# Peptides against a protein of PDB entry 4KTY, part 23

Target 1, 266 residues: chain A of PDB entry 4KTY
Amino acid sequence: YVLNDIGVIFYGEVNDIKTRSWSYGQFEDGILDTCLYVMDRAQMDLSGRGNPIKVSRVGSAMVNAKDDEGVLVGSWDNIYAYGVPPSAWTGSVDILLEYRSSENPVRYGQCWVFAGVFNTFLRCLGIPARIVTNYFSAHDNDANLQMDIFLEEDGNVNSKLTKDSVWNYHCWNEAWMTRPDLPVGFGGWQAVDSTPQENSDGMYRCGPASVQAIKHGHVCFQFDAPFVFAEVNSDLIYITAKKDGTHVVENVDATHIGKLIVTKQI

## One batch from the design tools (peptide; made by RFdiffusion4, then SolubleMPNN)

Design b1_p10_2_s1 (from b1_p10_2, 3 letters changed)
Fold by OpenDDE base, seed 4:
Structure b1_p10_2_s1 (fold): chain B 266 residues (1-266), chain A 10 residues (1-10)
Amino acid sequence: as target 1 above (266 residues)
Amino acid sequence: MQHVLPFKPP
């Protein structure tokens, strides 16, 4: 999980799983220097750079350009005229080297690009890391640990009544570390996500969240455990918005979100 | 093959 410089990212649909090769290139010339530069741009204290908890949290913030002029600008509008389409990237090296040379955010990324670059960052700094793909991944926007789906009376989805949404797939990272700040047993794999989805204590970042804690429903532990829990285990709440302004819960689906979580075991 | 972009349902 540290030495492998080429990986596979899972994507597509749960019933049509696809794979894409990704070159992490953590040993390529200039990549370690760029990762250190990223930490410098984050103004990270030297004393914190040996702490994988702090490093992974800073990395989750800095791999995206929001807040801090970090590495990648996300784009989901299918218009990439001012940069490189997310699908054109084949690895982390070109992105990181462009960031280092230009000292400006690189355009453009989506979840697997963010995850690929973040994986390089973590591995380069000696943190074991892997990419995780979650099919039917919830994006809880109102922090209620459920996925609200509003329906018109005809049964069609009304996307204007909530910012909650479900990705057909979403990629993030798991990083291996001890968690002395958590109870015994909640070390090991920690979910971290550099795709800018939600603000966490003032910055677009996510994690580290204990995978073991989340698996056992412990969402009270730092960092961002409720959000990560919602990504993998939210109930879908189908709510009909009546013409009179009332809301009626029509159905609850507890099995749709997190239908499949895939990571490559090496 | 074109990479399948993630999407959100309507």
Scores: peptide ipSAE 0.198, ipTM 0.796, DockQ to the pose 0.166
Fold by OpenDDE base, seed 1:
Structure b1_p10_2_s1 (fold): chain B 266 residues (1-266), chain A 10 residues (1-10)
Amino acid sequence: as target 1 above (266 residues)
Amino acid sequence: MQHVLPFKPP
């Protein structure tokens, strides 16, 4: 989880799982320097740089360009005229070195690119890390721990009534650390995500969220456990919007979200 | 390189 410089990222559909090789390159020339530079750009104090909780949280913010001129600009509109299309990247090294050289955000990334670069950052700094792919990954936009699906009276989906959505797949990271700030038993793997999805206390960042806590339904522990919980365990709530403005819950599906979570074993 | 982009199905 630290020594491997080449990885495999899972993507595609739950019924058609695909793999992509990704070069992390944490030992390549200039990469450690770039990771330190990222922390410098974040204005992270020296005392915090030895704390994997702080480092992973800062990394989740800085690997995306939002808020802080971080590493990667996301693009999901299929317009990549001013950079590299996300699918063209093969590893983290070129991205990180471009960021260090230009001192400007690199265009463009999507979830697996963010996860790849973030994995390099974590491993480079000695934090055991892996990429996780979640199929049918919920994006809870209103922090209600459920995925709202609004239906017209005729049964057709009305996508204008909610910002909640489901990705066919989403990639994030898990980082290994102790959590002295949490109760005993909630150390180990922590979910962290650098893909800019939701604001967390003023910045687009996510985690570290205790995987063990989430697995046991504990979403009260820092950081961003409700959001990560929703990604993997949201119930689909089918709501019929009546013409009179009333909402009626028609069905609940507790099995659709998080059908498969995959990570590579070292 | 061809890659299946993530998308939000209806």
Scores: peptide ipSAE 0.197, ipTM 0.800, DockQ to the pose 0.166
Fold by OpenDDE base, seed 2:
Structure b1_p10_2_s1 (fold): chain B 266 residues (1-266), chain A 10 residues (1-10)
Amino acid sequence: as target 1 above (266 residues)
Amino acid sequence: MQHVLPFKPP
């Protein structure tokens, strides 16, 4: 989880799982320097750099360009004219070295690119880390732990009312650490995510959220446990928006979200 | 090969 510099990322559809190779390159020349530079850009105190909780949280913020001119600019609109298409990247090294050289955010990334670069960052700094892929990954934008899908009377999605969404797949990271800030038993794997999805206490970041806490429904545990819980456990609530303005719950699907979570043992 | 991009199905 630290020494392997080549990995596999799962993607595609739950019924057509695909894999791609990703070169993490945490031991390549200039990569450690770049990771230190990232923490410098984050203005991270030296005292915090030895704490994997703080490091992983800062990393989740800095691997994306939002808020802080971090490493990667996301693009999901198929417009990549001012950079590299997300699909063209094969590893973290070129991205990190470009960031260090240019001192400007690198374009462009999507979830697996963010996860790949973040994995390099974590491993480079001695934090055991892996990439996980969640199929049917919920994006709860109002922190109600539900996917509220609003439908018109004709059955079409009401895009004005429907703010929550579901990714066919989403990649994030798990980092191994003790959690002395949590009750006993909630150390180990922690979910962290650098793909900018939701604002977490003023910044686009996510985690560390205890995997054990999520598994046992402890959404009150820092950090961002409700969001991560929703990604893997939200119910789909289908609500028909009536012409008269009333809303009627038509169906509830408790089996759709988080249908498969995959990670590779390295 | 082009990576299958994630998408949010309707």
Scores: peptide ipSAE 0.204, ipTM 0.800, DockQ to the pose 0.169
Fold by OpenDDE base, seed 3:
Structure b1_p10_2_s1 (fold): chain B 266 residues (1-266), chain A 10 residues (1-10)
Amino acid sequence: as target 1 above (266 residues)
Amino acid sequence: MQHVLPFKPP
């Protein structure tokens, strides 16, 4: 989880799981220096750099460019005119070295690129880490731990009312650490995500959220446990928005979200 | 080489 410099990222559809290789390159020249530079740009106190909780949280913020001129600019418009298409990247090294050289965010990334670069960052700093792919990954936009899908009377989605969304797949990271700030048993794997999805206390970041806590339904533990819980366990609530403004729950699907969570055991 | 991009179906 630290020494392996090449990995596999799962993607595609739940019924057609695909894999791609990703070169983490945590031992390549200039990569450690770049990871330290990232923490410098974050203005992270030296005392916190030995704490994997703080490091992973800062990393989740800094691997994306939002808020802080971090490493990667996300783009989902399928144009990518001012940079490299997300699918063209094969590893973290070129991205990190470009960031270090230019001192400007690198264009462009999507979830697996963010996860790949973040995995390099974590491993480079001695934090055991792996990439996790969640199929049918919920994006809770209103922090209610469910996916509210508003339908017109004809059954079509009301895009104006529907703020929540579901990715066919989403990649994030799990980092191994003790959690002395949590009750006994909630250390180990912690979900962290650098893909900019939601604001967490003023910044686009996510985690560390205890995987064990989430598995046991404990969403009260820092950080961002409700959001991560929703990604893997949200119910889909289908609501018909009537012309008179009334809402009627038509259906609840408790099986759609988080159909499969896959990670390579390294 | 080709990658299936993640998407949010409507």
Scores: peptide ipSAE 0.218, ipTM 0.803, DockQ to the pose 0.165

Design b1_p10_2_s2 (from b1_p10_2, 4 letters changed)
Fold by OpenDDE base, seed 5:
Structure b1_p10_2_s2 (fold): chain B 266 residues (1-266), chain A 10 residues (1-10)
Amino acid sequence: as target 1 above (266 residues)
Amino acid sequence: MEHKLPFKPP
C-alpha cells in the first residue's frame, strides 16, 4: 500500500464492474517535492506534517482546487474545453508535475482522478493508502443521513426539490493510521475523500473517518463520519410532491445505496 | 468513466 506505484481503480456500475490501470508514480522525480509543495500551499504547520490525521485531512482539501487553489479542478459537464478530460489521465505524475510547474489548479478531474492523485500524495508521504470504489454512492446534501428524492405525481424526479444525489460509482481513499484522538479500536483504515462533495468545517474536504466507526454506526467520531456513513448506508426516501403542495413518502429503499464496495486487496 | 447520476424510482 506504499510501495506499489501502479494500481487498479474500479469503476462502472454494480452490474458491470470495470477496471482502469493508474500509475501513482510516488517515486518519480519531482513528485515528493510536489507533495511538499502542496502542504506548503496549504500553509500546513511543520509540526503537523508528521501526523497522518492532519496530513490526510489537508490532502483531502488540497487535492481539489476548491477553497485553496488545490491540485485538481473537478468537472462533470462533459465539455472540458479548457483542459484535459478526466478520462484522458493515466496516472498522477503528469497532474502533480503540472500543478507544481504552473502553480495553478489542473483541469480536469473526477472521482477516480482525485482518488488517484490523493493516493499518490498519501503514499509519497509514507501513509499506506488504497482506493475504494462504492457503487450507488450517496451524496447527502443536508446531513440527515438519508437520500430525499422528490418526485412529481407522474413519477419523474423533481430536480428543484431534490438536492441529494447518487453516483453510479464513487471513488475515495482509505488511509492507514492510528487514531489516538478516538477510542481504542477505531484506528486502521480511515476514509478520506478529495473529490469536492460537501463542505466540512469551512472547506471541501472529507475525513479521516474511521472505517471501523462507520461500520459500527459511530457517526459522532471525527471527521465527517456522518457523510461517509451516508455514502454507504443511507436510505432512499421517495417523496411525492402533491399538487396541493403536500409531501407524501411513497417508498423507502434501504438496499440501494452502497450495494458494493470494492478495493484491491494486498 | 464519467459519472452517471441515476435516480430510478422504485
Scores: peptide ipSAE 0.029, ipTM 0.709, DockQ to the pose 0.697
Fold by OpenDDE base, seed 1:
Structure b1_p10_2_s2 (fold): chain B 266 residues (1-266), chain A 10 residues (1-10)
Amino acid sequence: as target 1 above (266 residues)
Amino acid sequence: MEHKLPFKPP
């Protein structure tokens, strides 16, 4: 999880799983220097740089450009006129070296690009890391652990009534570390995500969230466990919006979200 | 690569 410099990222749909090669390049010239530079830009104290909890949390913030002029600008509108389309990237090296050279955010990324660059960052700093792909990944915007789907009276979806959404797939990272700040048993793999989805204590970042804690339904532990839990285990709540302004729950689907979670073994 | 709303109403 540290030595492998080439990986495979899963994407597509649950019934049409696709793979993409990604070069992490954590041993390439200038990459370690760039990772250190990222921590410098984050104004991270030297005393914290040996703590994988702090490093992974800072990395989740800094791999995206929001808040802190971090590495990557996200774009999902299919208009990439001022940079490189997310699908054109083949690895982390060019992105990180461009960031180091220009000292400005690089355009553009989506989840697998964020995850790829973040994986390089973690591995470069000696943190075992892998990319995880979740199919039917929920984006819970209101932190209610539910995915609200609003329907018109005719049964059509009204996407304007909620900010909640479901990705056909989403990629994030898991980083291996001890969690002395958590109860015994909740170390090991920690979910961390650099795709700018939600604000976490003032910044677009996510994790580290204990995978073991989430797996056992514990969402009370830092960091961002409710959000990560919702990504993989939200109930779909189908709500009919009546003309009189009332909302009626029509159906609940507890099986759709997180239908498949895939990661590569090294 | 696209992110799609993958489900239809019941």
Scores: peptide ipSAE 0.038, ipTM 0.749, DockQ to the pose 0.665
Fold by OpenDDE base, seed 2:
Structure b1_p10_2_s2 (fold): chain B 266 residues (1-266), chain A 10 residues (1-10)
Amino acid sequence: as target 1 above (266 residues)
Amino acid sequence: MEHKLPFKPP
């Protein structure tokens, strides 16, 4: 989880799982220096740099460009004229070295690129880390732990009313650490995510959220446990918005979200 | 690698 510099990222669909090789390159020349530079740009004090809780939280913020001119600019509109298409990247090294050289955010990333770069950052700093892929990953936008899908009378999604979204897949990271700030038993793997999805106490960041806490429904535990819980456990609530302004719950699907969570074991 | 796409519910 620290020594491997090449990995596999899972993507695609739950019924058509695909894999991509990713070079983390945490031992390559200039990468450690770049990770330190990232922490300097975050204005992280020296006392916090030895704390994996603080480091992983700062990393989740700084690997994305939002708020702080961090490493990667996300783009999902299939328009990549001012940079590199997300699919063209094969590893973290070129991205991190470009960031260090230019001192400007690198374009462009999507979830697996964010996860790949974040994995390098964590491993480079001695934090055991792995990439996790969640198929049918929910994005709860209103913190109600459910996906409210509004439908027109014809069955099409009402995009104006529907604020929540579901991704075919999403990649984030798990980092291994003790959690002295949580009750006993909630250390170990912690979910952290650098893909900019939701604002967490003023910044686009996510985690560390205890995997054990999520498994046992302890969404009150810091950090961002409700959001991570929703990604893997949300119910789909299908609501028909009638022309008269009334809303009718047509269906509830408690089995769709988080059907498969996959990670490489090495 | 395929881009991340939003899932449309059935």
Scores: peptide ipSAE 0.029, ipTM 0.686, DockQ to the pose 0.469
Fold by OpenDDE base, seed 3:
Structure b1_p10_2_s2 (fold): chain B 266 residues (1-266), chain A 10 residues (1-10)
Amino acid sequence: as target 1 above (266 residues)
Amino acid sequence: MEHKLPFKPP
């Protein structure tokens, strides 16, 4: 979880699980310097750089370009005319070195690219880390711990009202650390996510959220536990929005989200 | 490879 410089990222569909190789390259020349540069750009105090809680949270913010001119610009438009398509990347090294050289965000990333670069960042700084793939991953946009899917009377999705979304798969990271700020037993693996999804206290970042706490249904612990819980456990609420403004719940699906969570064992 | 956004109709 620290020494491996090549990994496997799971993607695809729950019924057709696929893997791709990713070169983390945490030992390559210039990579550690770039990770330090990232923390410098974040204006992170030196005293905090030894704290994996602070480092992982800052990394979560800085691996994406939003708010702070961080490493990667996300794009899902399938055009990618002004940079490299997300699928063309094979590892973290070229991305990080380009960022360090240009001092500008690199285009473009999606979840596995963000997760790959973030994994390099964490491992480079001595934090054990792995990539996790969640199939049918919820994106709760209104922080109500459920997926509100609004339907027209004809059964089509009302895109104006529906703000929540479901990814066929989503990749994020788990980082190993003690959590002295949490009750005993909630250390170990912490979910952290650098893919820009939701604002967390002023920045597009996510985590560290205790995996053990989430498994036990505790969403009251910092950071962003409700969001991570929703990614893996949200109910889908299908609501028909009538012309008169009334809402009728048509169906509730408690089994769709988080059908499978996969990570490499080594 | 890129994300797909499926919504399951009820």
Scores: peptide ipSAE 0.029, ipTM 0.718, DockQ to the pose 0.712

Design b1_p10_2_s3 (from b1_p10_2, 3 letters changed)
Fold by OpenDDE base, seed 4:
Parts: C-alpha cells; structure tokens; sequence
Structure b1_p10_2_s3 (fold): chain B 266 residues (1-266), chain A 10 residues (1-10)
C-alpha cells in the first residue's frame, strides 16, 4: 500500500495547472479507527471488508453524506454557512476526526476534498490509491456517453435544456486491485469517485471502474464504467435549439473532454 | 492565492 501521508492535488485549468498540498494522515491517531467506523456506519458485513472491490465501492458512497449520513457534505453554491469552506481544508485528518466525534456529516467539501478524504480511507485500509485530476471533465447526467451542449440561435449556451455539464477540472481516485469479476487484464488501477455526481444503483457512488477497460472502450464492465468513460472521453455535441423546437447538430468535438488527465506517479 | 474552485464553464 501507499505509505506517503502527504500528497499533491492538481487543480485549476488546463492552461494554468496548479498544485496544492494535501495531508492524508493515514497513520495519525484515530484515523484508522474512523475508517473502520465509516464501514460500520455503512453496515458493511465483516466478510466483505477484505474485498477491495466492495470496500472501495462502499467508500465511494460513504465519503459523501448523501443517502447514508456519510463523511462530507458537498457545497457548490459559494455559500458555506454552518461549516468550513472547501478551500480551507488542508488535509483529511480534521475532517475524519470531526466526523468520528460528532457522528454527523462534515461541512463542506468539493471534489478535491472528497478525493483527499477518500484517498486516506483507501490507504488506511491497505488499498493503494492515488488522486487523479481530469481537466475538462464531463458530467453526463443522462447516461448517453456524450456531452450535450445546447445553443441558442445566437450561439450562446442554453443551460436549461440539459443537465449535462463540464467541469474545468474534477478530482477522483484510482485504487489498485485485482478484478476477478472481470476478464483477464482489467485489474490494476480502478477509478473510484466519492464526489456525489450521479446515482449508481440507488446510491451516490462511483466505481470501481477498470481504467484499462475504459481505455479500451469496454464500458459494459461493472461498476459505472459508462459514467467514468464519459468523464474522460465524451464527445461534445453542440445542438442548436431553434425557435420552432427543432434541434440541429452543428458541431461535434471529440477532443475537448479529458484533454489532460494528471496523477502523481506512484 | 486563493484556491481555484472548480466550475462549469458556460
């Protein structure tokens, strides 16, 4: 497993890449106990706790507060009343210890905070993990493996016609494990994401999705491969919504999404 | 400087 307790998270924009330090603190007092507590809160049976597939999937659900009173409450509206602004966090330790102490979700996180805490969780439990930053990261809301961008007749974006969106950057995690449930060759790095973006079979969670499978276009493999594929490889479909209600595809951009994926080499 | 928050470009 990964022994480094301090890491670097990439953020910003593709043309202005920035880095910030993040303290994972997986060896600090109370952190392992808190990770075990998280699995207890998830009501995860003991038999499954030795399976990194199950553990990473449960972790992706529990690091966010949705559905199960997990660790972090997300906030993206620039209103952080009743909590800590996401940018104020410098590591996972304070967040996890607050969760353990209060037994209530901690406010607030965004993608890099979720990824930081999730990285600590995985490493604490002996799963090699790293944070990945994807620039121009698609958020496919309707599971069609494309990013629909609706334009007015004047060329301006109409954001009301689709829930699809693109983040300037998004952070998630990759966890190293074997995948006996998949064909040979699709073990290794698995994408997992604790940022609550989409519902996956009843819960806001994501992964593990085989990175190798996604690279080869195999989106039929569990878990959430279509969503992760869309994050890194969706085509941008520019659709003009005409006044008469007709839709016309004006352009397709296959190069914009996933323009740069950055991770620290382990 | 201040941490750049992720945003969804228009």
Amino acid sequence: as target 1 above (266 residues)
Amino acid sequence: GQHVLPFKPP
Scores: peptide ipSAE 0.240, ipTM 0.814, DockQ to the pose 0.168
Fold by OpenDDE base, seed 5:
Structure b1_p10_2_s3 (fold): chain B 266 residues (1-266), chain A 10 residues (1-10)
Amino acid sequence: as target 1 above (266 residues)
Amino acid sequence: GQHVLPFKPP
């Protein structure tokens, strides 16, 4: 999980799983220097740079450009006029080297690009890391651990009221570390995500969240366990917004979110 | 250079 400089990322649909190669290039010239530069830009003190908890959290913030002029600018509007389309990237090296050279955020990324670059960052710094793909990945925007889907009386989604959403797939990372800040048994794989989705205590970042904690429903453990839990386990709540202003829960689907979670042993 | 982009289906 540290030595491999090329990997596979799962994407597509749950019924049509696809894979693509990704060159992490953590041993390429200038990449480690760039990772150190990223931590410098984050103004991370030296004492924290040896702590994988702090490093992974800083990485989750800095791999995205939000808040701190980090590495990658996300774009999901299918208009990439001022940069490289997310699908054109084949690895982390060009992105990181461009960031180091220009000292400006690189355009553009989406989840697998963020995950690829973040994986390089983690591996460069000696943190075992892998990419995880979650199919039907929930995006809870109000931290209630539910996907609240509001419907018109005709059954169509009310986009104005519906703030939560579900990705057909989403990629993030798992990083291996001890968690002395958590009870015994919650070390190991930690979910971390650099794709800017929600604000976490002032920054667009996510994790490290203990995979074991999430698995056992311990959403009170730092960091961002509720959000990660919702990504993989939230219920879909279908609510009809009546013309008279009342809301009625029509259906609850507890099986849709996190239908398949895939990671490759690399 | 081709990839299935993630999307949020209705």
Scores: peptide ipSAE 0.252, ipTM 0.822, DockQ to the pose 0.166
Fold by OpenDDE base, seed 1:
Structure b1_p10_2_s3 (fold): chain B 266 residues (1-266), chain A 10 residues (1-10)
Amino acid sequence: as target 1 above (266 residues)
Amino acid sequence: GQHVLPFKPP
């Protein structure tokens, strides 16, 4: 989880799983220097740089360009006129070296690109890390731990009544560390995500969230456990919006979200 | 390179 510099990222659909190779290149010339530069840009205290909790949280913020002129600019509108299309990247090295050279955010990324670069960052700094792909990944926008789907009276979806959405797949990272700030048993793999999805205490970042805690339904522990829990375990709530303005719950599906979670064993 | 972009179904 640290020594392997080439990986596989899972993507596609749950019924048509695909794989893509990704070169992490954590041992390539200039990459460690760039990772240190990223922490410098984050103004991270030297005393915190040995703490994987702090490092992974800073990394989740800095791998995306939002808030802090971090590494990657996301684009989801199919407009890539001033950079590289997300699908064109094959590894982390070119992205990180461009960032170090230009000292400006690199365009463009989507979830697997963010996860790839973040994986390099973690491994480069000696934190065991892997990429995780979640199929039918919920994006809970209002932090209610459910995925609201509004229907018109005719049964058609009304997408204007909620910002909640579901990705066919989403990639994030898991980092291995002890969690002395949590109860015993909640160390080990921690979910961290650098794709800018939601604001977490003032910045677009996510984690570290204890995988064990989430698996056991504990979402009260730092950081961002409710959001990660929702990604993998949200109930789909089908709500009919009546003409009189009332909302009626028609159905609840507790099995759709997080149907498959895949990671490579390294 | 070719890649299936993530999408949000309607």
Scores: peptide ipSAE 0.236, ipTM 0.818, DockQ to the pose 0.165
Fold by OpenDDE base, seed 2:
Order: C-alpha cells, then structure tokens, then sequence
Structure b1_p10_2_s3 (fold): chain B 266 residues (1-266), chain A 10 residues (1-10)
C-alpha cells in the first residue's frame, strides 16, 4: 500500500465493471518535493506533518483547487478547453509536477483523477492508502442521511425539487492509521476524499472517517462520518409531490446505494 | 473515449 507505484482503478457500471491502470509514481523525481510543497501551500504547521490524521485531512482539501488553490480543478460539464480532459491522464506524476512548476491549479480532474493524485500524496508521505470505488454512490446535500427523490405525478423525477443525487460510481481513498481521538477499535482504514462534493467546516474536504465506525453506524465520530455513511448506506425515499402541495412517500429502497464497494488488494 | 465518465442517473 506504500511501495506499489502502479495501481488499478475500478470504474464503469456495477454490471460492467472496468479497470484502468494508474501510475502513482510516488518515488519519481520531484514528487516528494511536490507533496511537501502542497503542505507548505496549505500552511500546515510542522508539528502536524507527522500526524496522519492531520495530513490526510489537509490532503483531502489541497488535492482539489477549491478554497486554497490546490492541485486539481474539477470539471463535469464536458468542456475542457483550457486544460487536459480528465480521461487523458494516466497517472499522478505529470499532474503533480505541473502543479509544482506552474504553482497554479491543474485542469482538469474528476473523481478517479482526484483519487489517483491523492493516493500518490498519501503513499509518498508514508501513509498506507488505496483507492476505493463505490457503485451507486449517494451524494447527500442536506445531511439527513437519505436520498430524497421527488417524483412528478406521472412518475418522472422532479429535478427542481430533487437536490440529492447518485453517482453511477465514485472513487475515493482509504488511508491506514490509528485514531487515538476515537474510542478503541476505530483505527485502521479511514475514508478520505479529495473530490470536492460538500463543505466540511468551511472547506471542501472529507475525512478521515473511520470505516469501522461507519460500518457500525457511528456517524457522530469525526470527521465527516455522516456524509460518508450516506454515500454507502442511504435509503432512497421516493416522494410524489402532488399539485396541491402534498407529499406522499411512494417507496423506500434500502438496497440501491452502495451496492458494491471495490478496491484492489496489492 | 479513454474512460467512462461518472454521471448521475435520472
């Protein structure tokens, strides 16, 4: 999880799982220096740089360009005129070296690119890390731990009322560390995500969230456990919004979200 | 394309 500099990222559909090779290149010339530069740009105290909890949280913020002119600019509108299309990247090295050279955010990334670069960052700094792909990944935007899907009377989705959404797949990272700030038993793998999705205490960042805590429903544990829990375990609540303003719950699906979570064991 | 882009199904 630290020494392997080439990996595999899972993507596609749950019924048509695909794999993509990704070069992490954590041992390539200039990459460690760039990771240190990233922490310098974050103005991270030297005392915190040895703490994987702080490092992973800072990394989740800095790998995306939001808030702090971090590494990658996300784009999901299929317009990439001022940079490189997300699908053109094959590894982390070119992205990180461009960031170090230009001192400006690199365009463009999507979830697997964010996860790839973040994985390099973590491994470069000696934190065991892996990429995780979640199929049918929920995006809860109001922190109620459920997907509220509003339907028209004809059964079609009301896009105006429906604010929650589901990705066909989403990639994030898990980092291995002890969690002395949590009760005993909630160390080990921690979910961290650098794809900018939701604001966490003033910044677009996510984690570290204890995987064990999430599995046991402990959403009160720092950091961002409710959001990560929702990504993998939200119920779909189908609500018909009638013309008279009344709302009727038509159906509840507790099996759709987080149908498959995949990671490469290397 | 080189990669299947993620999307949010309706």
Amino acid sequence: as target 1 above (266 residues)
Amino acid sequence: GQHVLPFKPP
Scores: peptide ipSAE 0.234, ipTM 0.815, DockQ to the pose 0.170

